# Designs tried in a protein design run: peptides against a protein of PDB entry 6DSZ. Part 126

Target 1, 361 residues: chain A of PDB entry 6DSZ
Amino acid sequence: NYVVTAQKPTAVNGCVTGHFTSAEDLNLLIAKNTRLEIYVVTAEGLRPVKEVGMYGKIAVMELFRPKGESKDLLFILTAKYNACILEYKQSGESIDIITRAHGNVQDRIGRPSETGIIGIIDPECRMIGLRLYDGLFKVIPLDRDNKELKAFNIRLEELHVIDVKFLYGCQAPTICFVYQDPQGRHVKTYEVSLREKEFNKGPWKQENVEAEASMVIAVPEPFGGAIIIGQESITYHNGDKYLAIAPPIIKQSTIVCHNRVDPNGSRYLLGDMEGRLFMLLLEKEEQMDGTVTLKDLRVELLGETSIAECLTYLDNGVVFVGSRLGDSQLVKLNVDSNEQGSYVVAMETFTNLGPIVDMCV

## One batch from the design tools (peptide; made by RFdiffusion4, then SolubleMPNN)

Design b2_p16_2_s1 (from b2_p16_2, 5 letters changed)
Fold by OpenDDE base, seed 4:
Structure b2_p16_2_s1 (fold): chain B 361 residues (1-361), chain A 16 residues (1-16)
Amino acid sequence: as target 1 above (361 residues)
Amino acid sequence: SASPFADKSTVSDFPL
């Protein structure tokens, strides 16, 4: 009996950074199919803390900190619609990953969306939003005492949602999404009423965005609003201000992932399908009244990495490049470019052994 | 605590 030691998955399909193990620890969490890897980010590098087997492929992995939690909780949704909220507990040397809440959020009726599962968390931790099926937005209210994740659906008139995020700084939980109709792609906002279980009109909309608008980035205060990334353009909108750039450099390859560098949303990493790494910069203008407005958007090419499925900024210019198609990397962003004009230096490479072919034995 | 991957540059020192 050859015990085929099932090769551990190496392809990364998600990564997130936050304070999961403690309030003080910076963590990198990596999703590799059914496996969750938890690292502590240290001055010496990534220290492995725990590996967790999930009962399915991780489709969504998000850290969030409900009011009065000392550290982040982890939301996971699997491709089979099993949802859980996980907590890290350490008691001396004993390390436990505790399920705070769980549930299955599968609907018996619905067309699974062609753009896959989208899971988002309200920045104020009021709810989790899920786009699982066309024409439905699923809401999981976040309640501290609830061990059972209860969800409800709100009907979306917009059947072809491309991407969706919760906005920052909204009195009510507000989603911003790109959708496609026969007239093109558009951006719309809705407020989510937990009480009435319906959408209310959001603060703004933008009809006829770029035809290939594919990603929404929610921008924190003081800017607020959202960035919409397309094939040819990057646009910002917050209801009051609209700004668009069309840097020729982004036309060469489709941007496929992003990550916020600065907590204030001044900078974002962008990764494209060729493994090019960009910085998107939000140029600030301070008004005489102390209000902050967006002056301009700028995109700079930093260099090349493995093709990112996900990006996460760690600290001190260190970025984790999670790759599904290539080797994942830790890279350093430098102030000065090298002789090739690259600001990126590979620090560590994590060999991707390719897809685990489930040998159906 | 020492910043993770502490070098001469901090998050704020990256000029981009």
Scores: peptide ipSAE 0.015, ipTM 0.538, DockQ to the pose 0.424; fails the geometry check
Fold by OpenDDE base, seed 2:
Formats: sequence, structure tokens, C-alpha cells
Structure b2_p16_2_s1 (fold): chain B 361 residues (1-361), chain A 16 residues (1-16)
Amino acid sequence: as target 1 above (361 residues)
Amino acid sequence: SASPFADKSTVSDFPL
């Protein structure tokens, strides 16, 4: 009986940054299948704080700060539809991960979406949205006193949702999504009524976007709106302003992940299937009335990394590259390029031992 | 062209 000590999973399938351990600490949280790794970002690098075993593969991992919480809470959804909200608590050397709320959000009836699980949180922390099944949008209202996560479904007429996000700066919780129909891919918005448990007409729509439009990025104020990323194009829309770019450099490989660098949404990291790292820049134009509008979009190639499953900007130009297919990395973004034109320098590499092949020997 | 990182003003310095 070889007790094959089950090697801990090394492939990264999600990462997030925020203030989870304290209000002051910058954290990196890494999902590795059923494991959650918690780090503090320090001047010396990543300090490991805690490893947490989850009751299933992590499918969604998002930090959020409800009104009157001092630090971020962690929402996790597993591939088996177990949802929880986690809190970090430290008392001296004792570290506890507290479950604030939990629930199972599986439906008895529904076709699981082929594009997998999508989980999103309203920027004002009014609700969690889940795309689990085709033609359904699940809503978890966020209530502070509720230890049991209750959910309801709203029917989506759009059966094939590609990606969905909550928008910023909306009076009501508003989703923006890319969907596919027989005519192509489109972008639509809906307001989510918690009271009536229905969709209302959203502020804008864009029919006939790029055929390979695959990602929605919600842009915070002052810009607002969304960025839609395709194979050939990047578009911005906020209801009043539309802007599209088609930089030839992005056509070479599909953009597969993104992360916001600046809190105001002026810069985003983009990673493609070849491990190329880009910066998407939103250029500001200040109007005479003091309003800020988007002037232009630019994409700059930063360099090459491991193929990112997820990206997260930490601080001071340090980026965590979470890789499923290769080694995860800490990389430094430099102001000046090297002789090869790269702004990227690898600082640390985390060996990926690959999938745990259940070698039944 | 401004470096994609030229706006150092919005990067929080790592707390020293």
C-alpha cells in the first residue's frame, strides 16, 4: 500500500487581492483546486499566513466589503454549488477563518452552462449574482444578519451568456453581459430588482459586437460603463460614449484574463493564451465643467509571462501571474523596457507539478 | 510616449 501522499495542488485557478486579514494588510489569495492560500504582501515579498481546505473545487472567489465592515469578506462558490462568506479573524497567534454565511445554491432543474460558473458581486454589496445554468440568473441578496445564504432565480431570455459583470455607479444593481444568439454576439444591460425579483431594462445595449467578444470589465467611476474584449477588438461603452480599438497585436492570441491596476479604472492588465502581458490604458479628458470623459484606449505589450489563468496587480508594479498550465510567477513591471523591449522581470517562480494524475498504480 | 507606469502618483508605495 503505497500511501501516495497526495501532492498538494499547484495549478492556480483563481487569485484575488484585497484587505482580508486586516484593513491595513494587502493580501494575495490564491485558489488551487480545493485549497485557498492566504498571503500578506510585504516589502520582502509574499508572507504565507494561512492555508484553508475547502469542501470542493473553488469555482468563484471574490473579495467584497459590505457597508460598515472594517475589512474585506471573501465569497467562495464551489463547483458543487456550496456558497460561503468567510471572515479572517486573528487573536494573537490564533488565526481562524470564520464562516459568516453559507448555503447550497444548486437548482434541481437547469442545464449547467457549458461556459462554466460565473459569480459576481455588486460594487455596492447589495447582492451576489450567479450564472450557473443557461437562461437563469441567480441572485443572493446580501444581508448582514443572515447566516443562511438564500437565493432566487430570475429568468434570462438570453440563453447563452458568455460573461457578466455588475456595473459601477448605478442607482439599482445593474448587470452588463455578453451573450450569443443566432445573429451573433451582443452586449445588454439589465437592472436587477430585489423587490420584484425581476429584470428591468438597463441603461444601454450594443447589438452585433465582435463575434468573439468574450469578456466584460466593469469600469469604476469617473468613467463608468464597461469594456468588452474580443479577439480582434476592445470596446468601451457607458451609455453615452462608445469607443472601439482594434490593435493588431491582440489578434495573435486570445485575451483570457484581466485585472484592474488603478482603483479609478485607468489601467488594466490583460493576459493572452501565449503568456503575453498587456496594459490597457484609459486616457482621460477633463471637460471644462470638471467632468472626466474617456478620450482614448491604448494597448501596450509589457512582455511575456507564464500563461495566466488569473492576474492580480499587488502594488509597486508587482503582479502575481496565476498559472494553471505553467509555473505561477511574481513579476515586476518596470517603467523602462529592457534591450528586448520587455517591461516584465520575473521575481519569483512557483513550480506547477501539473494536474494530480490519479495514477492508480 | 509616457511609460505605461509613468503615473507613479496612483501606485501606493509599498508601506515601508
Scores: peptide ipSAE 0.018, ipTM 0.534, DockQ to the pose 0.074
Fold by OpenDDE base, seed 1:
Structure b2_p16_2_s1 (fold): chain B 361 residues (1-361), chain A 16 residues (1-16)
Amino acid sequence: as target 1 above (361 residues)
Amino acid sequence: SASPFADKSTVSDFPL
């Protein structure tokens, strides 16, 4: 019996950076369909540590650190609604991935959302939120002692959610989402009550955002609030401050992914459908009272990469470009541009042997 | 409920 070693998937559909193997290790985690690859980021490059086969395509992969954990835990949701929380454990040379909790979060009734599965984690690790079905927001309370992931649904009045995130710095877990109705696209916030299992009114809303507003980025403190990315515009809103830019350069191709560079949310990488890599900069203004406010938004073209499905900043200006359509890359961001005006240098390229999805244009 | 892991492979250190 020739076990035809099925060619391992090479197309990347998710990536995340954090401290999964230890508190001190910087890790890159890569989702390749049903496979999870775990690397340690070293001065010499990416060191492979573990590869894990999952019972289904990885649809959500997020690192989070609950209170009293020394290192990050990994939340995975599969395309078949199998949820798990994973822990890395090493004992000498023996490496194991422990399932801390698991469950199936599939509903018997619901329309699967056309924009796919969205999974988000509250920054304070109070809950996981899932947009799986139209008109439903699923909540998984994060309980340290619970090995069984239990979920409940809250009804959304907004049937067509485009993207959703948890906000930072909120007393209660607060979601911010872009939704579409017959009047256009809008941004709304809701507080999530774990006790009452309902939505309360959120701190702010913005009706009639850009018609192609597609992504929400939650901004950490001290700025707080959210960035909304459209086809033509990038907007910031925190309830008190609204700021919009419409840089002509972003109109050329749709921004499809983002990643936070700085822990304080001062910089974000943006990738578009042409493989252009941008830096979004949040310029700060320090007020006389010591408060930090957003002064301006700026977008800078860094250079060109493979078409990113996902981006993650590692360290020291190194970025992993996870590509589904092309080769994934490690790239270096330089301070100075080359003769072509590019700040991007390819360090390593990972051949994608996936089916050529002929994008029949 | 079954573990979500089908297999746990050690990545053999590629000898650099």
Scores: peptide ipSAE 0.016, ipTM 0.439, DockQ to the pose 0.020
Fold by OpenDDE base, seed 3:
Structure b2_p16_2_s1 (fold): chain B 361 residues (1-361), chain A 16 residues (1-16)
Amino acid sequence: as target 1 above (361 residues)
Amino acid sequence: SASPFADKSTVSDFPL
């Protein structure tokens, strides 16, 4: 009996940072195909805590903190449409990952979207949104007492959604999305009515954005609104203010991932298809009434890393670069550039042995 | 608590 020790997946397809093990612990969670790795971020580095096998490839992994929870919960959606909400529970040396809720959210009818699965969580934890199929937005209401994740669909008139996020600071859960039609790409917002199970008109829209607009970043208060990232431009819109930049440096390679550095949305890491790491900066203007508005957007090249599938800022300028195509890295962002003009220093490299083809044995 | 990867620079000290 050759116990073929199935080689563990090394390609990273998702990463998140939060407080999953406790309210005080800073965690790095890494998705590697069917595996979830949980680390505690320490002064000495990443301490492994638990590895969890999932019943399928992780397609969505998001931390969220419902009202009254002391620590974050983990939402996972698999490529086979199995949804779960996980809780970390420790009792002495005994570590368990509790399934708080689960469900299968697959529809019998629908065209799976070519751009893959998108999963988003409302910042106020009212619902989870899923773009699984063209012309459908699936909603999972977040109810604390429900162990069974129930979902319903709302029809989207916009058949070709590129990216979608929930906005911050909205009285009702509000989505912002980039979509494509025969006239080009556009940004639209919808309010999501849980009661009526329909979309209401959102606060704003922007027609005719950049043709290659590919990502939406929801910006926290005090700015609010969204950042739209294209191939040639980065735009901000909040309904009242519009601002666009077209820094030549971003035209060289497509930005493919982002991560918020500051809780107030002042800085974002951006990674492109060449492994370039950027900082997007939101410059503040304080108004006489004490309101904060966006003055300008700036993009700075930090350096080069492995090609990021996902990025997550940890602490003290340390970033985890999750790579699917190359080695994943812990990198340090320095205040001063090195002799090559890079602000990025590799601290640790995690060898990627390539895609493990799931041999379903 | 010691800050993760504690060095001379904090998030607030990063000028970018």
Scores: peptide ipSAE 0.017, ipTM 0.551, DockQ to the pose 0.394; fails the geometry check

Design b2_p16_2_s2 (from b2_p16_2 with P1G P8K K10T I11V)
Fold by OpenDDE base, seed 5:
Structure b2_p16_2_s2 (fold): chain B 361 residues (1-361), chain A 16 residues (1-16)
Amino acid sequence: as target 1 above (361 residues)
Amino acid sequence: GPSPFADKSTVSDFPL
């Protein structure tokens, strides 16, 4: 009897930071295939709290805080379309992960999208949006008392969605997405009507963006709007203001992940396929009327890390680099560069043992 | 000017 000690998955496929265990705790949550790891961020480092086995590969992992919740809830979607909303509950030493709601959101009819599963949450927690299938946008209304996650589909005319986010500061839930058609890549917005179960015209669109535009970042207030990241360019649009930069340094490798550092959306971490870590900075201009506008965009190279599948800023310049291809890292961002011009110092490395090859012997 | 990477600890002071 060879006890094949099933090695725990080590490749990271998602990470998120928030307040899941309590209102006061800062947590790092790490998705490793079917495993969820929960840490508390402390002055001494990462404290492991709990590991959770999921009934499938985690495809989406997002923290959100509905109105009247003291701490964040966790939305999980598996690759088999099992959705759940999880709550952390501690009672003395007893730690439980409670399923607040669950459902299966699989459709019997639909082409699974080639770019995989996208799951997004409205910043005002009105709905979850899912791009699972080409030409469909699935909506899960968020209701506090609903234990059964019910979803409906809205037909999307744009068959080839590349990325999608909910925008901030919108009266109705509004999506912004990059899509591809025979003419190129474009950005469009739609309002999502929960009542009518349809799309309304969104506040803005931008036709003919960069051909390799791959990511949408929703920017919070006071800027609002979205950042569109391509291979050669980074663009900002909010309906009224457009700004584009083409820093030569980003042309060397494709940006593949991002994470917001500041709650006000003034800084973002960017990771590329070479493991380069960048800071995207939104420069403010305060108008005489007290309005804040975007003045400029700037990109700075911080240094090199493992190739990030996901990035999350923790606190005090500490960043978790979740890697699928290499070792995950905890890194420190320094104010001053080292002798090599790097602002990045590795604090901890988490060995990636690679894919569990189920060798049936 | 202040470093663009200047940060304020809000929750945890990781050991340097």
Scores: peptide ipSAE 0.023, ipTM 0.561, DockQ to the pose 0.086
Fold by OpenDDE base, seed 3:
Structure b2_p16_2_s2 (fold): chain B 361 residues (1-361), chain A 16 residues (1-16)
Amino acid sequence: as target 1 above (361 residues)
Amino acid sequence: GPSPFADKSTVSDFPL
């Protein structure tokens, strides 16, 4: 009996930072195909806490904190449309990962979207949104007492959604999305009515954005609104203010991932297909009434890393670079550039042995 | 040098 020790997956396909193990612990969670790795971020580095096998490839992994929870819960959606909400529970040395809720959200009818699965959580934890199929937006209401994740579909008129996020600061859950039609790419917003199970008109729209607009970043208050990232441009819109930049440096390679650094949305890490790491900065203007508006957008090249599939800022300028194509890294962002003009220093490298084909034995 | 994780300084300390 050769116990083929199934080589553990090393390619990273998702990462998130939050307070999953406790209210006080800073955690790094890493998705590697069917594996979830849980670390505590410490002054000494990453301390492994638990590894969890999932019943399928992790397609969505998001931390969220419902009202009245002391720590974050983890939403996972698998590529086979199994959804779960997980809680970390420790009792002495005994560590358990509790399934708070689960469900299968697969539809019998629908065209799976070519751009893959998108899963998003409302910042106020009212719902989870899923773009699984063309012309459908699936909603999972977040109810604390429900162990069974129930979902319903809302029809989208926009058949080709590129990316979607929930906006911050909205009275009703509001999505912002980039979509493509025969006229080009556009940004639209919808309010999601849980009661009526329909879309209402959102606060704003922007027709004819950049043709290669690929990502939406929801910006927290006080700015609100969204950032739209293209191949050539980065735009901000909140309904009242529009601002666009076209820094030549981003034209060299497509930005493929982002992560918010500041809780107030003042800074974002951006990673491109060449492994370049950027900082996007939102410059503030304080108005006489005490309102904060966006003055300008700036992009700075920090340095080069492994090609990021996902990025997550930890603390103290330490960033985890989750790579699918290369080695994942812990990198330090420095205030001063090195002799090569880079602000990035590799601290630790995690060897990627390539895609483990899940041989379902 | 000091551990790069030693200062549990909130996000504010990176001056970019």
Scores: peptide ipSAE 0.014, ipTM 0.543, DockQ to the pose 0.461
Fold by OpenDDE base, seed 1:
Structure b2_p16_2_s2 (fold): chain B 361 residues (1-361), chain A 16 residues (1-16)
Amino acid sequence: as target 1 above (361 residues)
Amino acid sequence: GPSPFADKSTVSDFPL
C-alpha cells in the first residue's frame, strides 16, 4: 500500500494583501484549493505564519475592515457555498484563527452561473454581495454581533452578469456590474436596500459598452466610479465623467486579472492570458475648487510573468503573481528597463506541480 | 520600518 502522501496543492486560485495578523503587519494570503497560506511580508522576504485547511475549495477570499476594527478580517466562501469570517488572534506564541461568523449560503433553487462565483464586499462593510446564480444577487448583512451569517436574495433582472463590484463613496451600498443581453453588453448600477431587501435605481448606467467588456474595477475616492475593461478598450465612468482608451497593445491578449497598487486608485496592475504584466495609470487633474478629476488613462507594458490567476502588489515595487497554470512568482518592478525593455525581474519562483487530479482510483 | 524587500540601493515604489 503506497500511501501516496497527497501532494499539497501548488496551483494558486486567489491571493490578497492586507493587515490580517496585526494593524502593522503587511500580510500576503494565498488560496491553494482547500489550503490558505498566511505570510508576513518582511524586508527579508515572505515569512510563513500559518497554514489553514478549509472544508472545501476556496472560491472567494477577501479582506475587509469593519468600522472600529484595528486589523482586517477575512471573508471566505467555498465552492460548496460555505461562508465564514475569520480573525487572526495571537496570544504570545499561540496563534489562532477564530471563526467570527459562519453559514451556508446555498440555494435549493437557482441556476449556477456559468462564469462562476463572484463575491464582493461593500467598502463601508455594510454587506457582502454574492453572485452565485443567474437572476439572483445574494446579500449577507454585516453585523458585529452576528455569529450566524444569514443571507437573502434580491431578484436581478439582468440574468447574464459578467462581473460586479461595490462602488466607493456611495451613501447606500451600490453595485456596478457588466451584463449581457441580446442587444450587447451594458453597465448598470443599483443601490442595495438592506431594509426593504430590494434594489433601488443606481446613480448611473452605460448602455452598449464594448462587446467583450469582462471586468469591473471600483475606483476609490477621490476619483470614485468604475473602470470597465474589455478586449479592445478600457473605460472610466463615475456618473459625471466618461473617458475611454483603446490601446492597441491590450488587443493581443485578454486581460484576466487586476490589482490596485495605490490606495487612492491611481495605479492598477493588469495581467493577461499570455502572462504580460501592465500598469494602468489614472492621471489626475486638480480643479480650481480643490476637486480631483480623472485627466487621462494610460497603459504601460511592464514585462512578462507566469500567467496570473491573481495579482497582488505588496510594497516597494514587489508583486506576487499567483498562477494556476504556471509557477507563482515574486517579481520586482524596476524604474529602469532591462536590455529587453522589461521592467519585471523574477525574485522568487514557486513551483507548480500541476493540477492535483484526485484520481480516486 | 524598512519597506518589505527593500534593496538598500533602490528604496522606491515603481514610479508613475
Scores: peptide ipSAE 0.016, ipTM 0.538, DockQ to the pose 0.309
Fold by OpenDDE base, seed 2:
Structure b2_p16_2_s2 (fold): chain B 361 residues (1-361), chain A 16 residues (1-16)
Amino acid sequence: as target 1 above (361 residues)
Amino acid sequence: GPSPFADKSTVSDFPL
């Protein structure tokens, strides 16, 4: 009986940054299948704090700060539709991960979406949105006193949602999504009524976007709106302003992940299927009335990394590259390029031992 | 244009 000590999963399938351990600590949280790893970002590097075993594969992992919480809470959804909200609590050397709320959000009826589980949180922490099944949008209202996560469904007319996000700066919770129909891919917005449990017409739509439009990025104020990333184009829309770029450099490989660098949404990291790392820049123009508008979009190639499943900008130009297919990395972004034109320097590499092949020997 | 990292003003220094 070889007790094959089940090697801990090393492939990264999600990562997030925020203030989970305290209000002051910058954390990196890494999802490795059923494992959650919690780090504090320090001047010396990543300090491991806690490893948490989850009751299933992590499918969604998002940090959020409800009004009057001192630090971020963690939303997790598993591939088996177990939802929880987690809190970090430290008392001296004792570290506890507290379940603030939990629930199972599985429906008895529904076609699981082929594009997998999408989970999003309203920037004002009014609700969690889940795309689990085609033609359904699940809403979990966020209530502080509710230990039981209750959800309801709203019917989506759009059966094939590609990606969805909540927008910033909206009076009502507003989703923006890319969907596909027989005519192509489109972007639409809906307001989500918690009271009536229905969609209202959103502020804007864009029909006939790029055929391979695959990602929505919600842009915070002062810009607002969304970025739509395709194979050939990157577009911005906020209802009033539309801007599109088609930089030839992004056509070579599909952009597969993104992460916001600046809190104001002026810069985003983009990673492609070849491990190329880009910076997307939103150039601002200040109007005479003090309003800030988007002037232009630019994409710059930073360099090469492991193929990112997820990216997190930490601080001081340090980026965590979470890889499923290769080794995860800490990389430094430099102001100046090297002789090869790269702004990227690998600081640390985390060996990926590959998928746990259940070798039934 | 300025380097994509030239705006040092929004990079919090790692808390020393």
Scores: peptide ipSAE 0.016, ipTM 0.517, DockQ to the pose 0.074

